# Designs tried in a protein design run: peptides against a protein of PDB entry 5GWM. Part 29

Target 1, 52 residues: chain A of PDB entry 5GWM
Amino acid sequence: DSAISKEDEERYQKLVTENEQLQRLITQKEEKIRVLRQRLVERGDAKGTELN

## One batch from the design tools (peptide; made by RFdiffusion4, then SolubleMPNN)

Design b2_p18_1_s2 (from b2_p18_1, 8 letters changed)
Fold by OpenDDE base, seed 5:
Structure b2_p18_1_s2 (fold): chain B 52 residues (1-52), chain A 18 residues (1-18)
Amino acid sequence: as target 1 above (52 residues)
Amino acid sequence: KEEVEKRRQEALEEFEKE
């Protein structure tokens, strides 16, 4: 416990904050990919119904 | 800002227990 310098704690805090920001960005990109895939399916289905 | 600080403090308290 007493062996961690204030500088090492501040470095760890920065890494935790960066990790959380990166995780939020990953989640946002994954949701965007999901929505784009869904729109491609819906457009494919709409084209399949116009050709019959 | 406060919620991010709280979550960071929770992660530090977990790390300091090891």
Scores: peptide ipSAE 0.082, ipTM 0.652, DockQ to the pose 0.023
Fold by OpenDDE base, seed 2:
Structure b2_p18_1_s2 (fold): chain B 52 residues (1-52), chain A 18 residues (1-18)
Amino acid sequence: as target 1 above (52 residues)
Amino acid sequence: KEEVEKRRQEALEEFEKE
């Protein structure tokens, strides 16, 4: 039972909150990447259908 | 605010068990 100091608990709480904020930002960027990739596929398919 | 505080408390309780 390592007695975590109140200061170390407050630091950990700060890191947990920051990690949750960063995870939300990662998820938003991943969704944006997914949408951009889908639009590139749709534009590739549109060019492939105009050349036949 | 309350749901974020609840998840923070759950993560602290997991860390205090290790």
Scores: peptide ipSAE 0.080, ipTM 0.650, DockQ to the pose 0.024
Fold by OpenDDE base, seed 1:
Structure b2_p18_1_s2 (fold): chain B 52 residues (1-52), chain A 18 residues (1-18)
Amino acid sequence: as target 1 above (52 residues)
Amino acid sequence: KEEVEKRRQEALEEFEKE
């Protein structure tokens, strides 16, 4: 049984917590993108952003 | 505890800049 070192367990717990935070931020950005797309559709401005 | 919080805050700040 290769006992996971206390250092490796602490590193893993850090990465898990970071991943959970990043997942919350992804969900918030996805909702913001959804709201922005909906506002562009409602305004009819879907023809005004020629990204030249 | 403080070093862990600092490293998480750094990773969040990098991800918010993209």
Scores: peptide ipSAE 0.045, ipTM 0.563, DockQ to the pose 0.035
Fold by OpenDDE base, seed 4:
Structure b2_p18_1_s2 (fold): chain B 52 residues (1-52), chain A 18 residues (1-18)
Amino acid sequence: as target 1 above (52 residues)
Amino acid sequence: KEEVEKRRQEALEEFEKE
């Protein structure tokens, strides 16, 4: 059983923490895209109802 | 500890510019 060195464990914990932060940023960008798409639909529906 | 927080902050700034 190759015991992971303390230095390798500290390196792994840094990568885990970075990955968790990048996942939070992805979720924030996805929510921003969702809100922008919703506003685009609301503006499109307002223009579509004036053409009938 | 400070060098780790610095590299983390640099990665966040790079990702926010894309």
Scores: peptide ipSAE 0.041, ipTM 0.546, DockQ to the pose 0.038

Design b2_p18_1_s3 (from b2_p18_1, 8 letters changed)
Fold by OpenDDE base, seed 4:
Structure b2_p18_1_s3 (fold): chain B 52 residues (1-52), chain A 18 residues (1-18)
Amino acid sequence: as target 1 above (52 residues)
Amino acid sequence: SEEIEKRREEALKEFEEL
């Protein structure tokens, strides 16, 4: 077993923490995109019924 | 969060096993 230095373990822990934070931000943006797409569909359907 | 701490501990364990 190559002895991982305490400094390398602390660096890895920081990268794991940053990755988890970035993944939460991605999920929040994806949910916002989903909600915006749904609102566009609902508005498109309302305009389609008014134009006929 | 206890769940976040657990996921970090799991990731550290996988790193130490390499």
Scores: peptide ipSAE 0.075, ipTM 0.657, DockQ to the pose 0.023
Fold by OpenDDE base, seed 3:
Structure b2_p18_1_s3 (fold): chain B 52 residues (1-52), chain A 18 residues (1-18)
Amino acid sequence: as target 1 above (52 residues)
Amino acid sequence: SEEIEKRREEALKEFEEL
């Protein structure tokens, strides 16, 4: 049992917290990308209906 | 939330078992 130093445990806790924050930010950006893609499809479909 | 704290505690336990 390699005794994990208190410093290494505190570093790991910081990384876990940062990873959770980054995951939330990724999810927010992915949702924004989804909404933008949907708006592009809707605008493409509107142009497709004007060409028919 | 208590669920987030629980997940952090589980991750710490897994790290202490290494």
Scores: peptide ipSAE 0.070, ipTM 0.648, DockQ to the pose 0.022
Fold by OpenDDE base, seed 2:
Structure b2_p18_1_s3 (fold): chain B 52 residues (1-52), chain A 18 residues (1-18)
Amino acid sequence: as target 1 above (52 residues)
Amino acid sequence: SEEIEKRREEALKEFEEL
């Protein structure tokens, strides 16, 4: 067991917290991209039905 | 959130066990 300093542990805790926050932000952006792509498909399908 | 704190404690435990 390498004795980590209290300062190194506190630094690691901050990095874990930041990583979790960034992962939540990535997931929110990916979901927003999914919703926007779905709306583009729905608008494309609406144009395809009006041209027939 | 209790679930967020639990995940941080698990990650810290894994780090301390290295």
Scores: peptide ipSAE 0.080, ipTM 0.662, DockQ to the pose 0.023
Fold by OpenDDE base, seed 1:
Structure b2_p18_1_s3 (fold): chain B 52 residues (1-52), chain A 18 residues (1-18)
Amino acid sequence: as target 1 above (52 residues)
Amino acid sequence: SEEIEKRREEALKEFEEL
C-alpha cells in the first residue's frame, strides 16, 4: 500500500466533484439540444435541424 | 444529494485501496 498523501486524497475528491458537475452540465446541454432539434422538426425547418 | 455523496465516498475508498 503506497501511503497516499492527504493532499493526493483531497485532489482526487476535487476531481470526482468536478467530473460530476461537468456530467450534469453535459446532460443539461444534451437535453437542450434535443428540445431545440424537436422544435425545428415541428416547424418544418429542415435546414436548421441538419446544422445540429 | 445523499446518493451523490455516497458515490463520492465509494470512489474515495476505491482510491485509498490502490
Scores: peptide ipSAE 0.079, ipTM 0.658, DockQ to the pose 0.024

Design b2_p18_2_s1 (from b2_p18_2, 12 letters changed)
Fold by OpenDDE base, seed 4:
Structure b2_p18_2_s1 (fold): chain B 52 residues (1-52), chain A 18 residues (1-18)
Amino acid sequence: as target 1 above (52 residues)
Amino acid sequence: SEELQRKLTELRVLEQRA
């Protein structure tokens, strides 16, 4: 009924791992953007950004 | 973040199927 096939479990685990990796990369990029924006604020400037 | 959101959506579909 609610049983998961081996193929579905393998697909699920792959997606979980990939999502965790992508989240770490996004966090690293967002921290870099935060630091750069803070430096620009201290000088009275602004910056455009783009994320995955 | 768009790629992560697509993968999260696919993950949710598998969770609903299970």
Scores: peptide ipSAE 0.054, ipTM 0.631, DockQ to the pose 0.033; fails the geometry check
Fold by OpenDDE base, seed 1:
Formats: C-alpha cells, structure tokens, sequence
Structure b2_p18_2_s1 (fold): chain B 52 residues (1-52), chain A 18 residues (1-18)
C-alpha cells in the first residue's frame, strides 16, 4: 500500500535484528536440550525439556 | 519462542502497510 514511514522502517530494522538474535538463541537452546536429553537417556533417566 | 513469534507478527504487519 502506502510507503513505510521512517518510524516504521526503524522499528522494522530493530525487529529484524532482534528476531535474528532470538532465532540463534532458540537454536542454541534446542541443541543444548537435545544433548541433555541424550545424556539422561544414556544414564537411564526419563526427564527432558524444551524451549519455545 | 513466543517472543520471537510476536515480533515476527509485527514485522508482517509493517510489511502489509507498504
């Protein structure tokens, strides 16, 4: 539709950066959860966790 | 995460204004 305002563009760029950072953190935590779950399985434990 | 999804939704809204 209409052109994005300067304020909207600044907000957009901020959110793009934050989303990229959050996505990296989510991926990192998901991998850590996978590793921890595997360690519990190897020890005969049944507990697990997940990030969202 | 829920925070990421909220921010992603806001991005979509801004793009729709263009």
Amino acid sequence: as target 1 above (52 residues)
Amino acid sequence: SEELQRKLTELRVLEQRA
Scores: peptide ipSAE 0.062, ipTM 0.644, DockQ to the pose 0.032; fails the geometry check
Fold by OpenDDE base, seed 3:
Structure b2_p18_2_s1 (fold): chain B 52 residues (1-52), chain A 18 residues (1-18)
Amino acid sequence: as target 1 above (52 residues)
Amino acid sequence: SEELQRKLTELRVLEQRA
């Protein structure tokens, strides 16, 4: 194996950084989805309670 | 893309050995 070129290292680091950013965004979206689903459940439960 | 993935794996291995 040959030494890692600067260009290859930069490409790798860009992918690592992008992946980290995307993972943060995914986590944020997943949390928002969780909250929205929970609100839907709560509203459904409230409606069920009103109807007894 | 497969070539890039193989290369990234190789780079990671090389970094660990260095």
Scores: peptide ipSAE 0.062, ipTM 0.641, DockQ to the pose 0.019
Fold by OpenDDE base, seed 2:
Structure b2_p18_2_s1 (fold): chain B 52 residues (1-52), chain A 18 residues (1-18)
Amino acid sequence: as target 1 above (52 residues)
Amino acid sequence: SEELQRKLTELRVLEQRA
């Protein structure tokens, strides 16, 4: 097989794992932002309805 | 590091072949 050193493989796997963890965190924050924006829109719509 | 990035890319390619 390819002469990939143990050290290089470990380095690669650490970076892959870190990237996956960061991506999960980003996704969680993006969802939270979406929810907050939706709440803001709903409040704006409610205010508009009350002004009728 | 450009060197590290090249190595990581090479590792990915080699692992796909194995």
Scores: peptide ipSAE 0.061, ipTM 0.645, DockQ to the pose 0.020

Design b2_p18_3_s1 (from b2_p18_3, 6 letters changed)
Fold by OpenDDE base, seed 5:
Order: sequence, then structure tokens, then C-alpha cells
Structure b2_p18_3_s1 (fold): chain B 52 residues (1-52), chain A 18 residues (1-18)
Amino acid sequence: as target 1 above (52 residues)
Amino acid sequence: EEENKQLQRRLQELEELE
């Protein structure tokens, strides 16, 4: 029974914590990009209605 | 570790789009 070394457990927990942080950051960035793109579309549509 | 590297690459790609 190769008991997981304390160092291997600490390394695993660091990777799990970092992975969760990265996933949160990715979600935040994707939502920001989505909102910015939507605002650009809405502004484009507003200009399109003024030109007709 | 490979999943973590994939997430890091994806985050960088998103930061370049901001």
C-alpha cells in the first residue's frame, strides 16, 4: 500500500484549488466577453434603425 | 496537471479577446 505521501496530497490539493480558481476566472471572462458583444450588437441595431 | 494547463491556455485566449 503506497500511502500517498503528504507531499503528493499537498500537490494534489494545490492543483484542485488552482483548477477551481481557473474555472471561475474562465467563466467570469466568458460572461464579460458575452456582455460586451451583446452591447455592441444592441448599439449596431440602434444605429441601423436611425439610418432608415 | 494537463487539465490545469488546458484551463490556463483557455484563460489566456479569453484575456486576449478582452
Scores: peptide ipSAE 0.561, ipTM 0.911, DockQ to the pose 0.607
Fold by OpenDDE base, seed 3:
Structure b2_p18_3_s1 (fold): chain B 52 residues (1-52), chain A 18 residues (1-18)
Amino acid sequence: as target 1 above (52 residues)
Amino acid sequence: EEENKQLQRRLQELEELE
């Protein structure tokens, strides 16, 4: 029974914590980009209606 | 570790779009 070393457990917990942090940051940035793209569409549509 | 590398690459791609 190779008991997981304390160092291997600490390394695993760091990777899990980093993974969760990266996933949260990705979700936040994807939502920001979605909102910015939507604002660009709304501004494009407003200009398109003024030109017709 | 490979999952974290994939997430890091995706995060960098999103930072370049901001």
Scores: peptide ipSAE 0.559, ipTM 0.911, DockQ to the pose 0.703
Fold by OpenDDE base, seed 4:
Structure b2_p18_3_s1 (fold): chain B 52 residues (1-52), chain A 18 residues (1-18)
Amino acid sequence: as target 1 above (52 residues)
Amino acid sequence: EEENKQLQRRLQELEELE
């Protein structure tokens, strides 16, 4: 039985923690970009109505 | 490890769009 060494388990737990951190950061960045793009659309529509 | 590398690449792509 290839018992996972304590060192391999500690390495795996570091990778799991890093993965969760990266996923949180990605979600935050994607939401920021989404909100900025939505505000640009809303402002574009407002300018289009002022030019008519 | 490959999943973490993919997430790191995706994060970098998003930081370039900010």
Scores: peptide ipSAE 0.559, ipTM 0.911, DockQ to the pose 0.617
Fold by OpenDDE base, seed 2:
Structure b2_p18_3_s1 (fold): chain B 52 residues (1-52), chain A 18 residues (1-18)
Amino acid sequence: as target 1 above (52 residues)
Amino acid sequence: EEENKQLQRRLQELEELE
């Protein structure tokens, strides 16, 4: 049985933890971009309705 | 490790859009 070395297990655990952190940061940035785009649309639509 | 690199690339792409 090729027992995973302690070093390989520690490396794997670091990668899992980093991936979870990256996924959280990605989700936060995607939500920020979504909110900013929505506010831009709402401001654009408000200007479009003032011209009628 | 390849998944980590993909997530890092996606994070960089999002930082350029902010």
Scores: peptide ipSAE 0.558, ipTM 0.910, DockQ to the pose 0.691

Design b2_p18_4_s1 (from b2_p18_4, 10 letters changed)
Fold by OpenDDE base, seed 4:
Structure b2_p18_4_s1 (fold): chain B 52 residues (1-52), chain A 18 residues (1-18)
Amino acid sequence: as target 1 above (52 residues)
Amino acid sequence: SELQRLLTQLDVLEQRYL
């Protein structure tokens, strides 16, 4: 049975941690995109109401 | 990287529209 070296385990854990950090960043940016889209809709609706 | 560039563009849009 091939055992993973301590160095290989440490490298793997660094990649796992980095991926978790990147996933959190992606989630935060996706939420900001949602908010921006909502603001654009609200501004569009305001223009529509001004036209009415 | 391309991802970093896209994230920067998003930050600019946030400042403009939020």
Scores: peptide ipSAE 0.040, ipTM 0.614, DockQ to the pose 0.340
Fold by OpenDDE base, seed 3:
Structure b2_p18_4_s1 (fold): chain B 52 residues (1-52), chain A 18 residues (1-18)
Amino acid sequence: as target 1 above (52 residues)
Amino acid sequence: SELQRLLTQLDVLEQRYL
């Protein structure tokens, strides 16, 4: 049976860890986009109330 | 990288609008 070498497993785990870090960063930025959109809505609403 | 460039652009937007 061909077993995966220790070095290959370590390389794989490094890539998995890096991918997880990038996924967390993407999620963080997606949340910031959500907040920005909400701020735009709030500012739009504020302008609407000022026009009232 | 392209991803890092995009993330930096988002950081600029955060500083400007949040």
Scores: peptide ipSAE 0.041, ipTM 0.609, DockQ to the pose 0.315
Fold by OpenDDE base, seed 5:
Structure b2_p18_4_s1 (fold): chain B 52 residues (1-52), chain A 18 residues (1-18)
Amino acid sequence: as target 1 above (52 residues)
Amino acid sequence: SELQRLLTQLDVLEQRYL
């Protein structure tokens, strides 16, 4: 049967690593979004609600 | 990428509101 090449395995591993890094970054940014929302509430500033 | 663009926009918002 056919087997995956080394080049394909390396490409796959790079994508796995990148996805793990991106997931950590997303989690960090989600926490920052929470903080931003809280700051906007504390300010009574409507500008945050206008953001898409 | 679109994701990276959005993350940059978030950084700008952090500087403005934090």
Scores: peptide ipSAE 0.040, ipTM 0.617, DockQ to the pose 0.480
Fold by OpenDDE base, seed 2:
Structure b2_p18_4_s1 (fold): chain B 52 residues (1-52), chain A 18 residues (1-18)
Amino acid sequence: as target 1 above (52 residues)
Amino acid sequence: SELQRLLTQLDVLEQRYL
């Protein structure tokens, strides 16, 4: 069996933690995008086209 | 990172349109 060094395990765990944090941020931003789209629909103005 | 840059850009859009 191959052993993983302590340093490699620590690096891996940092990446896992960072990825989990980024996934939470992505989820939050996806909801924000939904809200923004709804606001643009409610406005019905040409500003919506600026995002396109 | 690129992702962080994109998230910052989205924050700017939120300030403009929310």
Scores: peptide ipSAE 0.041, ipTM 0.614, DockQ to the pose 0.481

Design b2_p18_4_s3 (from b2_p18_4, 10 letters changed)
Fold by OpenDDE base, seed 1:
Structure b2_p18_4_s3 (fold): chain B 52 residues (1-52), chain A 18 residues (1-18)
Amino acid sequence: as target 1 above (52 residues)
Amino acid sequence: EELQRLLTELDVLEQRYQ
């Protein structure tokens, strides 16, 4: 087994942290989409339901 | 391999959500 360098470990930790940050942003966007879809349903506005 | 996997995963996430 090749030893992982300190530089590789630091790079790994940065990538993990950034991935976690991106996952949080995804979750926030998904929640916003859910809220917007719910508002469209409540208003009966079919215009916002077009898929492309 | 794990570093490359995470790098690829980040690239995919950035392309889709940023």
Scores: peptide ipSAE 0.057, ipTM 0.629, DockQ to the pose 0.062
Fold by OpenDDE base, seed 5:
Structure b2_p18_4_s3 (fold): chain B 52 residues (1-52), chain A 18 residues (1-18)
Amino acid sequence: as target 1 above (52 residues)
Amino acid sequence: EELQRLLTELDVLEQRYQ
């Protein structure tokens, strides 16, 4: 086991935290895109039913 | 090695988010 310095451990923990934050932001953005696309489909379906 | 892994993962995540 290589001894890691205290400074390197602190850097590691910061990077772990930042990674988790970025993952959450990406997931939120992807979900928002999914929801918006679903709403567009639903509006298109509603318009189609009005034309019929 | 683990620090290098995390740095690479952050770079990939930043590129996906932007």
Scores: peptide ipSAE 0.059, ipTM 0.625, DockQ to the pose 0.049
Fold by OpenDDE base, seed 2:
Structure b2_p18_4_s3 (fold): chain B 52 residues (1-52), chain A 18 residues (1-18)
Amino acid sequence: as target 1 above (52 residues)
Amino acid sequence: EELQRLLTELDVLEQRYQ
């Protein structure tokens, strides 16, 4: 790769940091959705209701 | 190319987060 300017390097590092933050947030939300779906299934099963 | 790749990956992540 060609030499990167200081401005491009600073932008690169910001994008890396933001990417990592978003990855963590997505993972947290996906896990929360999984847990909530499981609780819904358990409540439905306890009521004898089939869930789609 | 690496900076362009990261920009694309960030855009994809932002779309998934929203």
Scores: peptide ipSAE 0.064, ipTM 0.636, DockQ to the pose 0.052
Fold by OpenDDE base, seed 3:
Structure b2_p18_4_s3 (fold): chain B 52 residues (1-52), chain A 18 residues (1-18)
Amino acid sequence: as target 1 above (52 residues)
Amino acid sequence: EELQRLLTELDVLEQRYQ
């Protein structure tokens, strides 16, 4: 079990920060997709209601 | 090991979304 070097620890911290940023971006995109899908469903439901 | 796991996770995220 070799100790992690200081350089590896610094690299780790950079990767942690970048990963968190990417995860936030993913969440934002997924939420946008969710909202768009919900709007499509609501529009479909509105058409269904019109036909009924 | 934790460094390796994080590196792998970052690679996966970059490949999917960038």
Scores: peptide ipSAE 0.065, ipTM 0.635, DockQ to the pose 0.048

Design b2_p18_5_s1 (from b2_p18_5, 7 letters changed)
Fold by OpenDDE base, seed 1:
Structure b2_p18_5_s1 (fold): chain B 52 residues (1-52), chain A 18 residues (1-18)
Amino acid sequence: as target 1 above (52 residues)
Amino acid sequence: SLTEEEIEELKKLEQELK
């Protein structure tokens, strides 16, 4: 089995780092969506039809 | 109720995850 080149390893590491950054962003967005959906449910139950 | 701004932000975030 031939080892990958240094250039290929550096390219791979950039993709790994980008993936980790994107995963953090996804997690943050998913949490915010969860909070907003929860507020929507809670307010829908309590207030019926009020102006947004 | 949720403000229109909060609803727009929710929709934006949901679209970015699709």
Scores: peptide ipSAE 0.058, ipTM 0.684, DockQ to the pose 0.348
Fold by OpenDDE base, seed 2:
Structure b2_p18_5_s1 (fold): chain B 52 residues (1-52), chain A 18 residues (1-18)
Amino acid sequence: as target 1 above (52 residues)
Amino acid sequence: SLTEEEIEELKKLEQELK
C-alpha cells in the first residue's frame, strides 16, 4: 500500500477541520431550537391559548 | 409579537438543519 502524499494529507486535514466546525454549528443550532421550544412551552403554559 | 418572531426563528433553524 502506497502512503498518501503530503498534499492529500493537507486536503484531508482541511476536511476534518471543516467537519468539526460544521458539527459545532449543528450542535449550536440544535441547542437554540431546544431553547426556543422551551420558551414557547413556558409561554403557552402561562397564557393558555395566546400565541400572539 | 415576540412569540411569533421566535416561531419564525425556530422554523428557519429547523430548515437549515435539513
Scores: peptide ipSAE 0.058, ipTM 0.684, DockQ to the pose 0.330; fails the geometry check
Fold by OpenDDE base, seed 4:
Structure b2_p18_5_s1 (fold): chain B 52 residues (1-52), chain A 18 residues (1-18)
Amino acid sequence: as target 1 above (52 residues)
Amino acid sequence: SLTEEEIEELKKLEQELK
């Protein structure tokens, strides 16, 4: 029988949930990076050569 | 300074994303 077991389905759902959580975390970090880079550009300190 | 802290946080986040 090619049908998945209940245990296989539970394992699959765990991986799906984990991937969704990780994807949200990646998106949050990428947005934070974008905001920080923008602030550095606006201050003319994009290379970190000054303390502003 | 605020900018120095922002640079350090930026570097940390970039490293975490590989």
Scores: peptide ipSAE 0.067, ipTM 0.691, DockQ to the pose 0.318
Fold by OpenDDE base, seed 3:
Structure b2_p18_5_s1 (fold): chain B 52 residues (1-52), chain A 18 residues (1-18)
Amino acid sequence: as target 1 above (52 residues)
Amino acid sequence: SLTEEEIEELKKLEQELK
């Protein structure tokens, strides 16, 4: 029940928002990696090293 | 090739996650 200043709350909310944005970005990149790996497997390049 | 492009995208994204 400690009083939090408006400035502290604003700083906290900024960090929460930034963290959420970064987490979304990470998830998007991880999903893109998954999709790319899957496409490589589907093309017979399971190692991701085939050049065509 | 599309595969080469996808490999480079994959490598780029993997580096960003390290």
Scores: peptide ipSAE 0.068, ipTM 0.691, DockQ to the pose 0.334

Design b2_p18_5_s2 (from b2_p18_5, 7 letters changed)
Fold by OpenDDE base, seed 2:
Structure b2_p18_5_s2 (fold): chain B 52 residues (1-52), chain A 18 residues (1-18)
Amino acid sequence: as target 1 above (52 residues)
Amino acid sequence: SLTEEEIKELEKLLQELK
């Protein structure tokens, strides 16, 4: 079995760290989408109650 | 090496996610 070089291990760890950062960014964007959808529902409900 | 090829594939996948 060939051992992984120190350079390959450092490159792998950078990829793991970047993946974790991107996962955090995805979660933040998903939360922003949720908030925007909720605001649209609230505005739609306000218009519906004013028209009726 | 197999490890170097795997790292290059992961780098490609990360660029596609950006």
Scores: peptide ipSAE 0.038, ipTM 0.583, DockQ to the pose 0.018
Fold by OpenDDE base, seed 4:
Structure b2_p18_5_s2 (fold): chain B 52 residues (1-52), chain A 18 residues (1-18)
Amino acid sequence: as target 1 above (52 residues)
Amino acid sequence: SLTEEEIKELEKLLQELK
């Protein structure tokens, strides 16, 4: 049985953590894109959009 | 609410993708 070393396991766990962080970032960007697209639609239909 | 600048940036990006 090729056992994974402790060092390999630690490296794997770091990659898992990084992947989870990147997934959260992707979700945040996707939500921002959704909101921006919605605001563009609202501006296009002559409905007043409050913008900062 | 969103800033006008953020909306303008998206408009620019969408235009660049055409």
Scores: peptide ipSAE 0.029, ipTM 0.594, DockQ to the pose 0.160
Fold by OpenDDE base, seed 1:
Structure b2_p18_5_s2 (fold): chain B 52 residues (1-52), chain A 18 residues (1-18)
Amino acid sequence: as target 1 above (52 residues)
Amino acid sequence: SLTEEEIKELEKLLQELK
């Protein structure tokens, strides 16, 4: 039941902030992956074996 | 067709999220 030090709390808050930033970046990349995967499907169905 | 640049971007993003 020992209290967390001020320094430990500040370190934790930095990790929380970093995690939030990384989560936003992951979300952006996942959306880009979704779009590119969709283009792969659409073009694979439409054009068969055309050169990329 | 998909450009090689689009394919490379997809591969990069997939690698970063593995």
Scores: peptide ipSAE 0.029, ipTM 0.609, DockQ to the pose 0.318
Fold by OpenDDE base, seed 3:
Structure b2_p18_5_s2 (fold): chain B 52 residues (1-52), chain A 18 residues (1-18)
Amino acid sequence: as target 1 above (52 residues)
Amino acid sequence: SLTEEEIKELEKLLQELK
């Protein structure tokens, strides 16, 4: 049975942690993009309202 | 070891994510 070494397990856990951190960063950037897009839509809607 | 090679692959994938 290929038992994982302690060193391999620690390395794996570091990779998992770093991956989770990067996923959070991606999510934060995606949310920022969403917010910016929403603000642009709202600004567009406001301009449309001014034209009416 | 097979485990070591798998870890190296994960490290590569993680680097690509950065």
Scores: peptide ipSAE 0.040, ipTM 0.592, DockQ to the pose 0.019

